Peptides against a protein of PDB entry 4Z63. Designs and how they scored, part 236

Target 1, 334 residues: chain A of PDB entry 4Z63
Amino acid sequence: LCLGMNDLTGNIPEDLFHLKRLNLLGIQENRLSGSLSREIRNLSSLVRLDVSWNLFSGEIPDVFDELPQLKFFLGQTNGFIGGIPKSLANSPSLNLLNLRNNSLSGRLMLNCTAMIALNSLDLGTNRFNGRLPENLPDCKRLKNVNLARNTFHGQVPESFKNFESLSYFSLSNSSLANISSALGILQHCKNLTTLVLTLNFHGEALPDDSSLHFEKLKVLVVANCRLTGSMPRWLSSSNELQLLDLSWNRLTGAIPSWIGDFKALFYLDLSNNSFTGEIPKSLTKLESLTSRNISVNEPSPDFPFFMKRNESARALQYNQIFGFPPTIELGHNN

## One batch from the design tools (peptide; made by RFdiffusion4, then SolubleMPNN)

Design b2_p24_3_s2 (from b2_p24_3, 12 letters changed)
Fold by OpenDDE base, seed 5:
Structure b2_p24_3_s2 (fold): chain B 334 residues (1-334), chain A 24 residues (1-24)
Amino acid sequence: as target 1 above (334 residues)
Amino acid sequence: SQGSSWITTVRDSSSDLAKPVFLP
């Protein structure tokens, strides 16, 4: 049953929950309000539940043990409060969980040993606090992780060295500290292609350690951190780099010539730093900017990107990395 | 561009409640 993108109001009729053969319930992009009924437990054949972009409130019901076929739960952009229900945090069937832009709180706890099918997790823009869950690497299929805009004080856990499934990771604006430790840990994530760390590590030094290596890194965003230092030499070994945003830091020194050696680099933002010297001639030879055929079919994170102009401005949403226009931004370097 | 933007996975510093402008 698909009723998305309407102006439906009120709550879900209780009789709907008698549909025991229902595989898909999509009621997204409406004005549905109240609590999400616990009677969703009666939908024992449910594979996909989409309640996103509504006005739901209260706690998410703890009934997911009665939904053995549920693969997709989308609840982003609601008013949900409380934590992740225990049955949801233990779901062996769930592939994708999206609860971004809610009011969920407390410690983030997932039983990753039980969540054997989880491949995508979006919990961005919530009120989770405490530390990053150390057991996330135990989610052996977890590829996409957005935990941005929560209050995860401290450092990236050491256990994330073993996060082999991790491909797309965002921790933007999550009160993280110790960028040297974070990069030192995350370099061990062999499948990591996208790393977004914007608005963390305030005033720290960007490490220039040649021992750091990100083999498959395509997207690196570490903007607006007030980072000191220079362009890191270790980044030159990330030959697949496509997008680099280090804007709004305090980086100094020259822009190195190796920045133009990245064959796939189509978006470069080094603006609002303190870089000096000449613009490398190699930037004028970037193949991605001279060749018309950028491969549009590369995998992108499940979570969207946003381009912010300022803290109060409406952000532009980009659902794919290749949605960004080819860009070289070197402005405001003094 | 005026170099006045940055990329993130958060719509704004406070919340994602306001509808963003969608681009490809």
Scores: peptide ipSAE 0.322, ipTM 0.725, DockQ to the pose 0.359
Fold by OpenDDE base, seed 4:
Structure b2_p24_3_s2 (fold): chain B 334 residues (1-334), chain A 24 residues (1-24)
Amino acid sequence: as target 1 above (334 residues)
Amino acid sequence: SQGSSWITTVRDSSSDLAKPVFLP
């Protein structure tokens, strides 16, 4: 049953929960309100539940132990409060959990040893606090993780050295500290291709440690951190780099010539820093800017990117990395 | 001077409730 993208109001009719053979319930993008009924437990054949973009409130019901086939739960952009229900945090069937843009709070706890199928987690823009869950690497299939805009004070856990499944990771605006430790840990994530750390590490030094290496890094976004230092030499070894945003920092020194050696680099933003010297001539030779044959079919994060121009402007949403226009931004430097 | 943009995975520093402007 798909009733998304309407102007439906009120709550879900009780009789809907009698549909025991229902595999898909999509009621997204409506004005449905009230609590999400516990009677969803009666939908024992449910594979996909999409209640996103509604006005649901209250706690998410703890009934996911009665939904043994549930693979997809999309509840983003609601007014859900409380924590992740225990049954949801222990779901062995769940592949994707999206609860972005709610009011969920407390410590984030997932039983990753039970969540054997979880591959995508989006909990961005909530009120989770405390530390990042140290056991996230135990979610052996977890590839996509958005935890942006929560209050995860402290550092990236050391356990994330073992986060082999991690490919796409965003922690934007999550009150993280110690960028040197974070990068030192995350470099061990062998499958990490996308790393977004915008609005963290306020005023720290961007490490220029030659021992750092991100072999498969395609997207690095560390904008608006007020980071000091220079362009990091370790980044030059990330030969697959496609997108680099280090804008709105306090980076100094010259823009190195190796920045033009990235064959796949099509988006570069170094604006609003304190870079000096000449623009590297190598930037004029970026193959990706001269060839229109950018492979549009590369895997992307499940979470969208946003380009923010100012505090008052609506952010532009990009669902894919390749949606970004080919860009070289070097403005507002010295 | 009009400041440049930055990329994030958060729609707004205050709220993600507003409908995004999709760019192809």
Scores: peptide ipSAE 0.317, ipTM 0.714, DockQ to the pose 0.344
Fold by OpenDDE base, seed 1:
Structure b2_p24_3_s2 (fold): chain B 334 residues (1-334), chain A 24 residues (1-24)
Amino acid sequence: as target 1 above (334 residues)
Amino acid sequence: SQGSSWITTVRDSSSDLAKPVFLP
């Protein structure tokens, strides 16, 4: 049953939960309000539940143990409060959990040992506090992780060295500290292709450690951190780099010539730093900007990207990396 | 002048201050 993108109001009729054979319930992008009924437990055949973009409030009901086939739960952009229900945090069937842009709070706890199918987690823009959950690497299929804009204090856990499934990771604006430790840990994530760390590590030095290596890194975003230092030499070994945003830092020195050696680099933002010297001639030879045949068919994160502009409260949403226009931004460097 | 921009994964316009926010 798909009723998304309407002007539906009020609560979900209780009789809807009598549909025992229902595999898909999509009621997203409405004005549905109140609590999400615990009677969703009656939808024992449910594979996909999409209640996103509504006015739901209260706690998410702890009934997911009665939904043994549930693979997709989308609840982003609601008013949900409390924690992740225990039954949801232990769901063996769940592949994707999206609860971005809610008011969920407390410590983030997932039973990753039980969540054997979880491959995508979006909990961005909530009120989770404490530390990043050290056991996330135990979610052996977890590939996409957005934990942006939560109050995770401290450092990236050492256990994330073992996060082999991790491919797309955002921790933007999560009060993280120690960028050197974070990069030193995350370099061990052999499948990591996308790393977003914007609005963390305030005033720290960007490490220039030649021992750092991100073999499969395609997207690196570390904007608006007030980072000091220079263009990191270790980044030159990330031969698959497609998008680099280091804007709004305090980086100094020259832009190195190797920045133009990235064959796939189509988006470069180094603006609002303190870079000096000449623009590398190699940037004028970027194959990605001269050749029209960039393979658009590369996998992207499940979480969207947003381009924030100082002059506009409205961020532009990009659902795919290749949605970004080919860009070289070197402005406001002195 | 194309206003200064940066990439985030945070949608909420209400929460991302339009200006570069440097958290203390």
Scores: peptide ipSAE 0.337, ipTM 0.714, DockQ to the pose 0.246
Fold by OpenDDE base, seed 2:
Structure b2_p24_3_s2 (fold): chain B 334 residues (1-334), chain A 24 residues (1-24)
Amino acid sequence: as target 1 above (334 residues)
Amino acid sequence: SQGSSWITTVRDSSSDLAKPVFLP
């Protein structure tokens, strides 16, 4: 049953929950309000539940133990409060959980040893506090993780050295500290292709440790951190780099010539730093900017990117990395 | 002059409840 993208108001009719053979319920992008009914438990054949972009409030009901076939739960952009209910945090069937842009709070806790099918987690823009959950690497299929815009004070857990399934990771604006430790840990994530760390590590030094290596890194975004230091030499070994944003930092020194050696680099933003010297001639020869054959069919994160112009401006949303225009931005280096 | 921008995965510092602007 697909009733999304309408102007439906009020609560979900209780009779809808009598549809025991229903595999898909999509009621997204409406004006549905009140609590999400516990009677969802009656939809025992449910595979996909989409209640996103509504006015739901209250706690998410603890009924997911009665939904053994549920693979997809989308509840982003609602007013949900409380924590992740125990039955949801223990769901063995769930592949994708999206609860971005709610008012969920407390410590983030997932029973990753039980969540054997979880591959995508979006909990961005909530009110989770405390530390990053150390057991996330126990979610053995977890590939996509957005935890941005929460209050995870402290450092990236040491356990994330073992996060082999991790491919796409965003921790943007999560009150993280110690960039040296974070990069030192995350370099061990062998499948990591996308790393977004914008608005963390305020005023720290960007490490230039030549022992750091990110083998499969395609997207690195560490913008608006007020980072000091220079262009990190360790980045030169990330031969698959496609997008680099280090804008709005306090980086100094020359832009190194190796920045033009990245064959796949199509988006470079080094603006609003303190770089000096000449623009490397190698940047004028970037193959990705001269060749029209950009492969548009590469896997992307499940979470969107946003381009912010200033704090008050509406961000532009990009659903895919290749949605960004080919860009070299070196402005405002003084 | 379009001021310099930065990339993030957070739409708004205050709230993401507003409808995003999609680029074509």
Scores: peptide ipSAE 0.331, ipTM 0.727, DockQ to the pose 0.343

Design b2_p24_3_s3 (from b2_p24_3, 11 letters changed)
Fold by OpenDDE base, seed 3:
Structure b2_p24_3_s3 (fold): chain B 334 residues (1-334), chain A 24 residues (1-24)
Amino acid sequence: as target 1 above (334 residues)
Amino acid sequence: SQGSSYITTDYDDSSQQAKPVFLP
């Protein structure tokens, strides 16, 4: 049953939850309100539930133990409160959980040992507090993780050294501290291709430890952190780099010539820093920009990116990395 | 201007706000 992208209002008729053979329920992008009925438990054949972009409120019902085939739960952009229900946090069938942009709160807890199929987790823009869950690496298939805009005070857990499945990681604006530790840990995630850390580590020094190495890093965004230091030399070894945003920091020194050696780099933003010296000529020879074949037809994170503007309260949403225009932004430096 | 912009993954808008502009 697909009823998405309509102007439906009110709540879901209770009789709908008697459809025991229903595999797909999509009611996204409506104006449905009230609590999500616990009677969804009756949809025992449900594989996909999409209730995103509605006006649902209250707690998510703890009925996911009665949904043994549920692989996809999309509930982003609602008014859900409370925590992740225990049955959801223990779901062995769930592949994708998206509850971004809700009002979920408390400590984030997932039973990763039980969630053997979880590969995509988006809990960005909620009200979770406490620390990052140390057991996330126990979700052995977890590839995509967005935990941005929560209040995870402290450091990245040491256990994340073992997060081998992690490919796309977003922690923007989550009150994280100790960038040196974070990078030191995350470098061990050998499948990590996308790392977004914007609005963290305020005022810290960007580490320039040559021992740091991110072999498969394609996207690095560490903007608006007020970071001090210089362009990190360790980044030069990330030969697959496609997008780099270090804007709105306090980085100093010269822009190094190796920045132009990245064959796939099509988006570079170093604006609003304190860089000095000359613009490297190597930037004028970026292969990705000289040939119009910038289309990176590669997998992207499941979470969206946002271009924040000072002039507008509204951010532009980009769902794919290739959606960003080819850019070299070096403005507002010394 | 992009010079006054930065990339992030946190979303500020609530469910009560208008949908953001999607770019491919």
Scores: peptide ipSAE 0.460, ipTM 0.827, DockQ to the pose 0.379; fails the geometry check
Fold by OpenDDE base, seed 2:
Formats: C-alpha cells, sequence, structure tokens
Structure b2_p24_3_s3 (fold): chain B 334 residues (1-334), chain A 24 residues (1-24)
C-alpha cells in the first residue's frame, strides 16, 4: 500500500493496521501527525515501513519484536523524540534504519550482536549525546553509517579499528576531538571508501604521519575544521581518490605535485586555506578531466551531501558523489 | 560561487536538489 506524496492529514486510521498480510506500507511525504500508533504491531507481515517526511511526534513505539519480517524502516524528517526503542535496537531482521532529522535524544545504544542484518544506519541530525557507541563494529554487516550533527563529545572509539564492514561513514559536526587518533583508528577499516569529518577537531593539527594509509579511500571531506599543518603525505597512497575537500582550514605549505597523479580525482577543493607556492602542473593532466571514458557506475552512500556556502544561504543537496561537477577550487589561498 | 563553499552531511530540509553532473 503506497499513499506517499499526497496531502493526507491527521492520524493514520487504526483500521489500516488490521491488514495482516500487508508487506509494504508507504505513507511518506504527507502531513500526517500525532504519535505513530503502537498498532503497527498488528502488521506482522510488514517488510517495509516508510513514514518519512511527515509530522509525527512522540516516542517511536516499542513494538518491533512483533514485526519479524521488517527489513526497512524509514522515519526521516519527523518530530520523533526519545531514544531508539529496545525492540528496534534488537531487531534481527532490519536491514536499513533511517531516522535522520528527528529529535531523538539520549545515548545512542544498539544491540549490534542482535542486529545481524543491519547494513545501513542513518541517525544524522538528531539530539543524541554522550560518546559514539563502542559496539557499532559488532554490527557485522553495517556498511553505511551517518551520525552527523549529533553531540558525540570525545574521540572515535578504539574498537572502530575492527569495523571491517564500514564503507561509508559520516560524522560531520558531532563535536569530535583528536583527529590524529580518529585517522589512526579509521585507517584500519579496510573497506572504508567515504569519510566525512567536516566541522570537527576545531583548530587541531592535521597529522602528516607517513604510517597512515587508507587503501580504498575514494571520498575524503574534512572541511571547516580550522586545521593546521600541510597537505598530508599519507594521502598520496590513496590511489582511488575521487573527491577531496579540505576547504576552510588553516593548512600551509605547497600543494604537492602528487595531487595530480590521482587518476580518478574529479573534485578537488583546497580553497580558503593558507597554501603557498605554484599550482602543480600535474593538475592540468588529471585523467578524470581529460578522458571521456570514465565509468561512473559505482555505489554511493545512502546519506545525502550538502554544499554549504554560508550560514544564511540554502545548501545544495547532492544524493550521489558523481552528482558533483568536476571541480578544481584553489581560491582564497596565499 | 563554489569557491566559498564546503561539503558537509548536516541535513538541511530547505536545501535545493542540485542537477547531477555525471562524468562520462
Amino acid sequence: as target 1 above (334 residues)
Amino acid sequence: SQGSSYITTDYDDSSQQAKPVFLP
């Protein structure tokens, strides 16, 4: 049953929850309000529930133990409060959980040993506090993780050295500290291709430790951190790099010639730093900008990216990495 | 201009969807 993208108002009729054989309920992009009924527990055959882009409020009902077939729960852009209900945090069937842009609070806790099928988690733009959950690596299939715009004071947990399933990771604007430790830990994530750390590590030094290595890194965004230091030498070994944004930092020194050796690099933003010297000639020979035969059929993170100009301007939303235009931005340097 | 911009994943529900520019 798909009723999305209408102007439906009020609460969901309780009689709808008598549909015991319903596999898919999509009521997204409406103006539905009130609490999400606990009677969703009656939809025992439900595989997909999409209630996103509504006006739901209150706590998410703790009834997910009665939904043994549920694989997809989308509740982004609502007014949900409280925490992740225990039955949801223990769901063995759930593949994807999206609760981005709500008012969820407290410590983020998931029973990852129980959540054996979870591969995508989006809890960005909520009010979670405390520390990053140390047990996230126990979610053995968890590939896509967005935890941006929460208040996770402190450092990346040491346990994330064992986060082998992690491919796409966003921690933008989460009050994180110690970039040296964070990169030292995350380099052990062998499948990590996308890392977004914008608006963290305020005023710290970007580490230039040659022992750091990100084998499969394609997308690195560490913008607006006021980081000091120079272009990190360890990045030169990330041969698959496609997108690099280090803008709005305090990086100094020369732009190294190896920056033009990345065959797949199509987006480079080093603007609003303190770089000096000449522009490397190798940048004029980037294969991604000169060749017409680059395959763009690659998987992308489930979470959207935003190009933000200033605090007052509307951001541009990009749902795919290759949605970004080919770019070389070196402006506002010395 | 993009030169004064930076990339983030902070969700903005008022954002405009950019036209995708795919590489060949």
Scores: peptide ipSAE 0.546, ipTM 0.874, DockQ to the pose 0.337; fails the geometry check
Fold by OpenDDE base, seed 5:
Structure b2_p24_3_s3 (fold): chain B 334 residues (1-334), chain A 24 residues (1-24)
Amino acid sequence: as target 1 above (334 residues)
Amino acid sequence: SQGSSYITTDYDDSSQQAKPVFLP
């Protein structure tokens, strides 16, 4: 049953929960309000539940132990409060959980040893606090993780060295500290292709440690951190780099010539730094900008990106990496 | 120019959906 993208108001009729054979319930993009009924437990055949983009409030009901076939739960852009219900945090069937842009709070707790099927987690823009959960790497299939705009004070856990399934990771604006430790840990994530760390590590030095290596890194965004240092030499070994944003930092020195050696680099933003010297001629030879043969059919993160111009301006949303225009931005440097 | 902008994943529900520009 798909009733999304309407102007439906009120709550879900109770009789709907008598549909024992229902596999898909989509009521997204409406004006449904009130609490999400605990009677969803009666939908024992449910595989997909989409209640996103509504006006739901209250706590998410703890009834997911009665939904053994549930693979997809989308509840983004609501007014949910509280934490992740215990039954949801222990769901062995769940593949995707999206609760972005709610008012969820407390410590983030997931039983990753039980969540054997979880591959996509989006909890961005909530009110979670405390530290990043150390046991996230125990979610052995977890590939896509967005935890941006929460208050995860401290450092990236050491346990994330073992996060082999991690491919797409967003931690923008999460009050993280110690970029050297973070990069030192995350380099061990062998499948990591997308890393977004914008608005963290305020005023720290970007490490120039030649021992750092991100073999499969395609997207690196570390913008608006007021980072000091220079272009890191370790980045030159990330041969698959497609998008680099280091804008709005305090980076100094020359832009190195190796920046033009990335065959797939189509988006480069080094603006609003303190770089000096000449623009490398190698940038004029970027194959991605000169040749027509770049494969566009690559996996993208499940979470959206935003091009933010200023704090008050409306951002541009990009759902795919290749939605960004080919860009070389070197403005506002010395 | 995009010199005044930066990329983030902070959700903005008021954002505009950008037109996709695919590389060849």
Scores: peptide ipSAE 0.506, ipTM 0.847, DockQ to the pose 0.346
Fold by OpenDDE base, seed 4:
Structure b2_p24_3_s3 (fold): chain B 334 residues (1-334), chain A 24 residues (1-24)
Amino acid sequence: as target 1 above (334 residues)
Amino acid sequence: SQGSSYITTDYDDSSQQAKPVFLP
């Protein structure tokens, strides 16, 4: 049953929960309000539940142990409060959980040992507090993780060295500290292709440790952190780099010539730093801007990106990496 | 100017969908 993208109001009719054979319920992009009924437990055949973009409030009901076939739960952009229900945090069937842009709070706790099928997690823009959950790497199929805009004070857990499944990771604006430790840990994530760390590590030094290496890194965004230091030499070994945003930092020194050696680099923003010297001539050799042979059919994170001009300006949303225009921004330096 | 912007993953419900510009 798909009723999304309408102007439906009120709550879900109780009789709807008698549909025992229902596999898909999509009621997204409406004006449905009130609590999400516990009676969803009666939809025992449910595989996909999409209640996103509504006005639901209250706690998410703890009934997911009665939904053994549920693979997809989309609840982004609602008013849900409380924590992740225990039955949801222990779901062995769940592949994708999206609860972005809610008011969920408390410590983030998932039983990753039980969540054997979880491959995509979006809990960005909530009110989770405490530390990043150390056991996330125990979710052995977890590939896409957005935890942006929560209050995860402290450092990236050491256990994330073992996060082999991790490919796309967003931690923007999550009150994280110690960028040196974070990068030192995350370099061990051999499948990591996208890393977004914007609005963290305020005023720290960007490490220039030559031992750092991100083998498969394609997208690196570390903007607006007031980071000091220079262009990190270790980044030159990330040969697959496609997008680099280090804007709005306090980086100094010259822009190195190796920046033009990245064959796939199509988006470069080093603006609003303190770089000096000449613009490298090697930037004119960027193959991505001169060659037509670049594949645009690459996987992208499940979470959207936003280009913000300032704190009050309306952001532009990009759902895919290749939605960004080819860009070289070196302005507002020196 | 575009030089005054930065990329983040902070969700903004007031955001505008950008027109996709794909590489050739």
Scores: peptide ipSAE 0.534, ipTM 0.866, DockQ to the pose 0.347

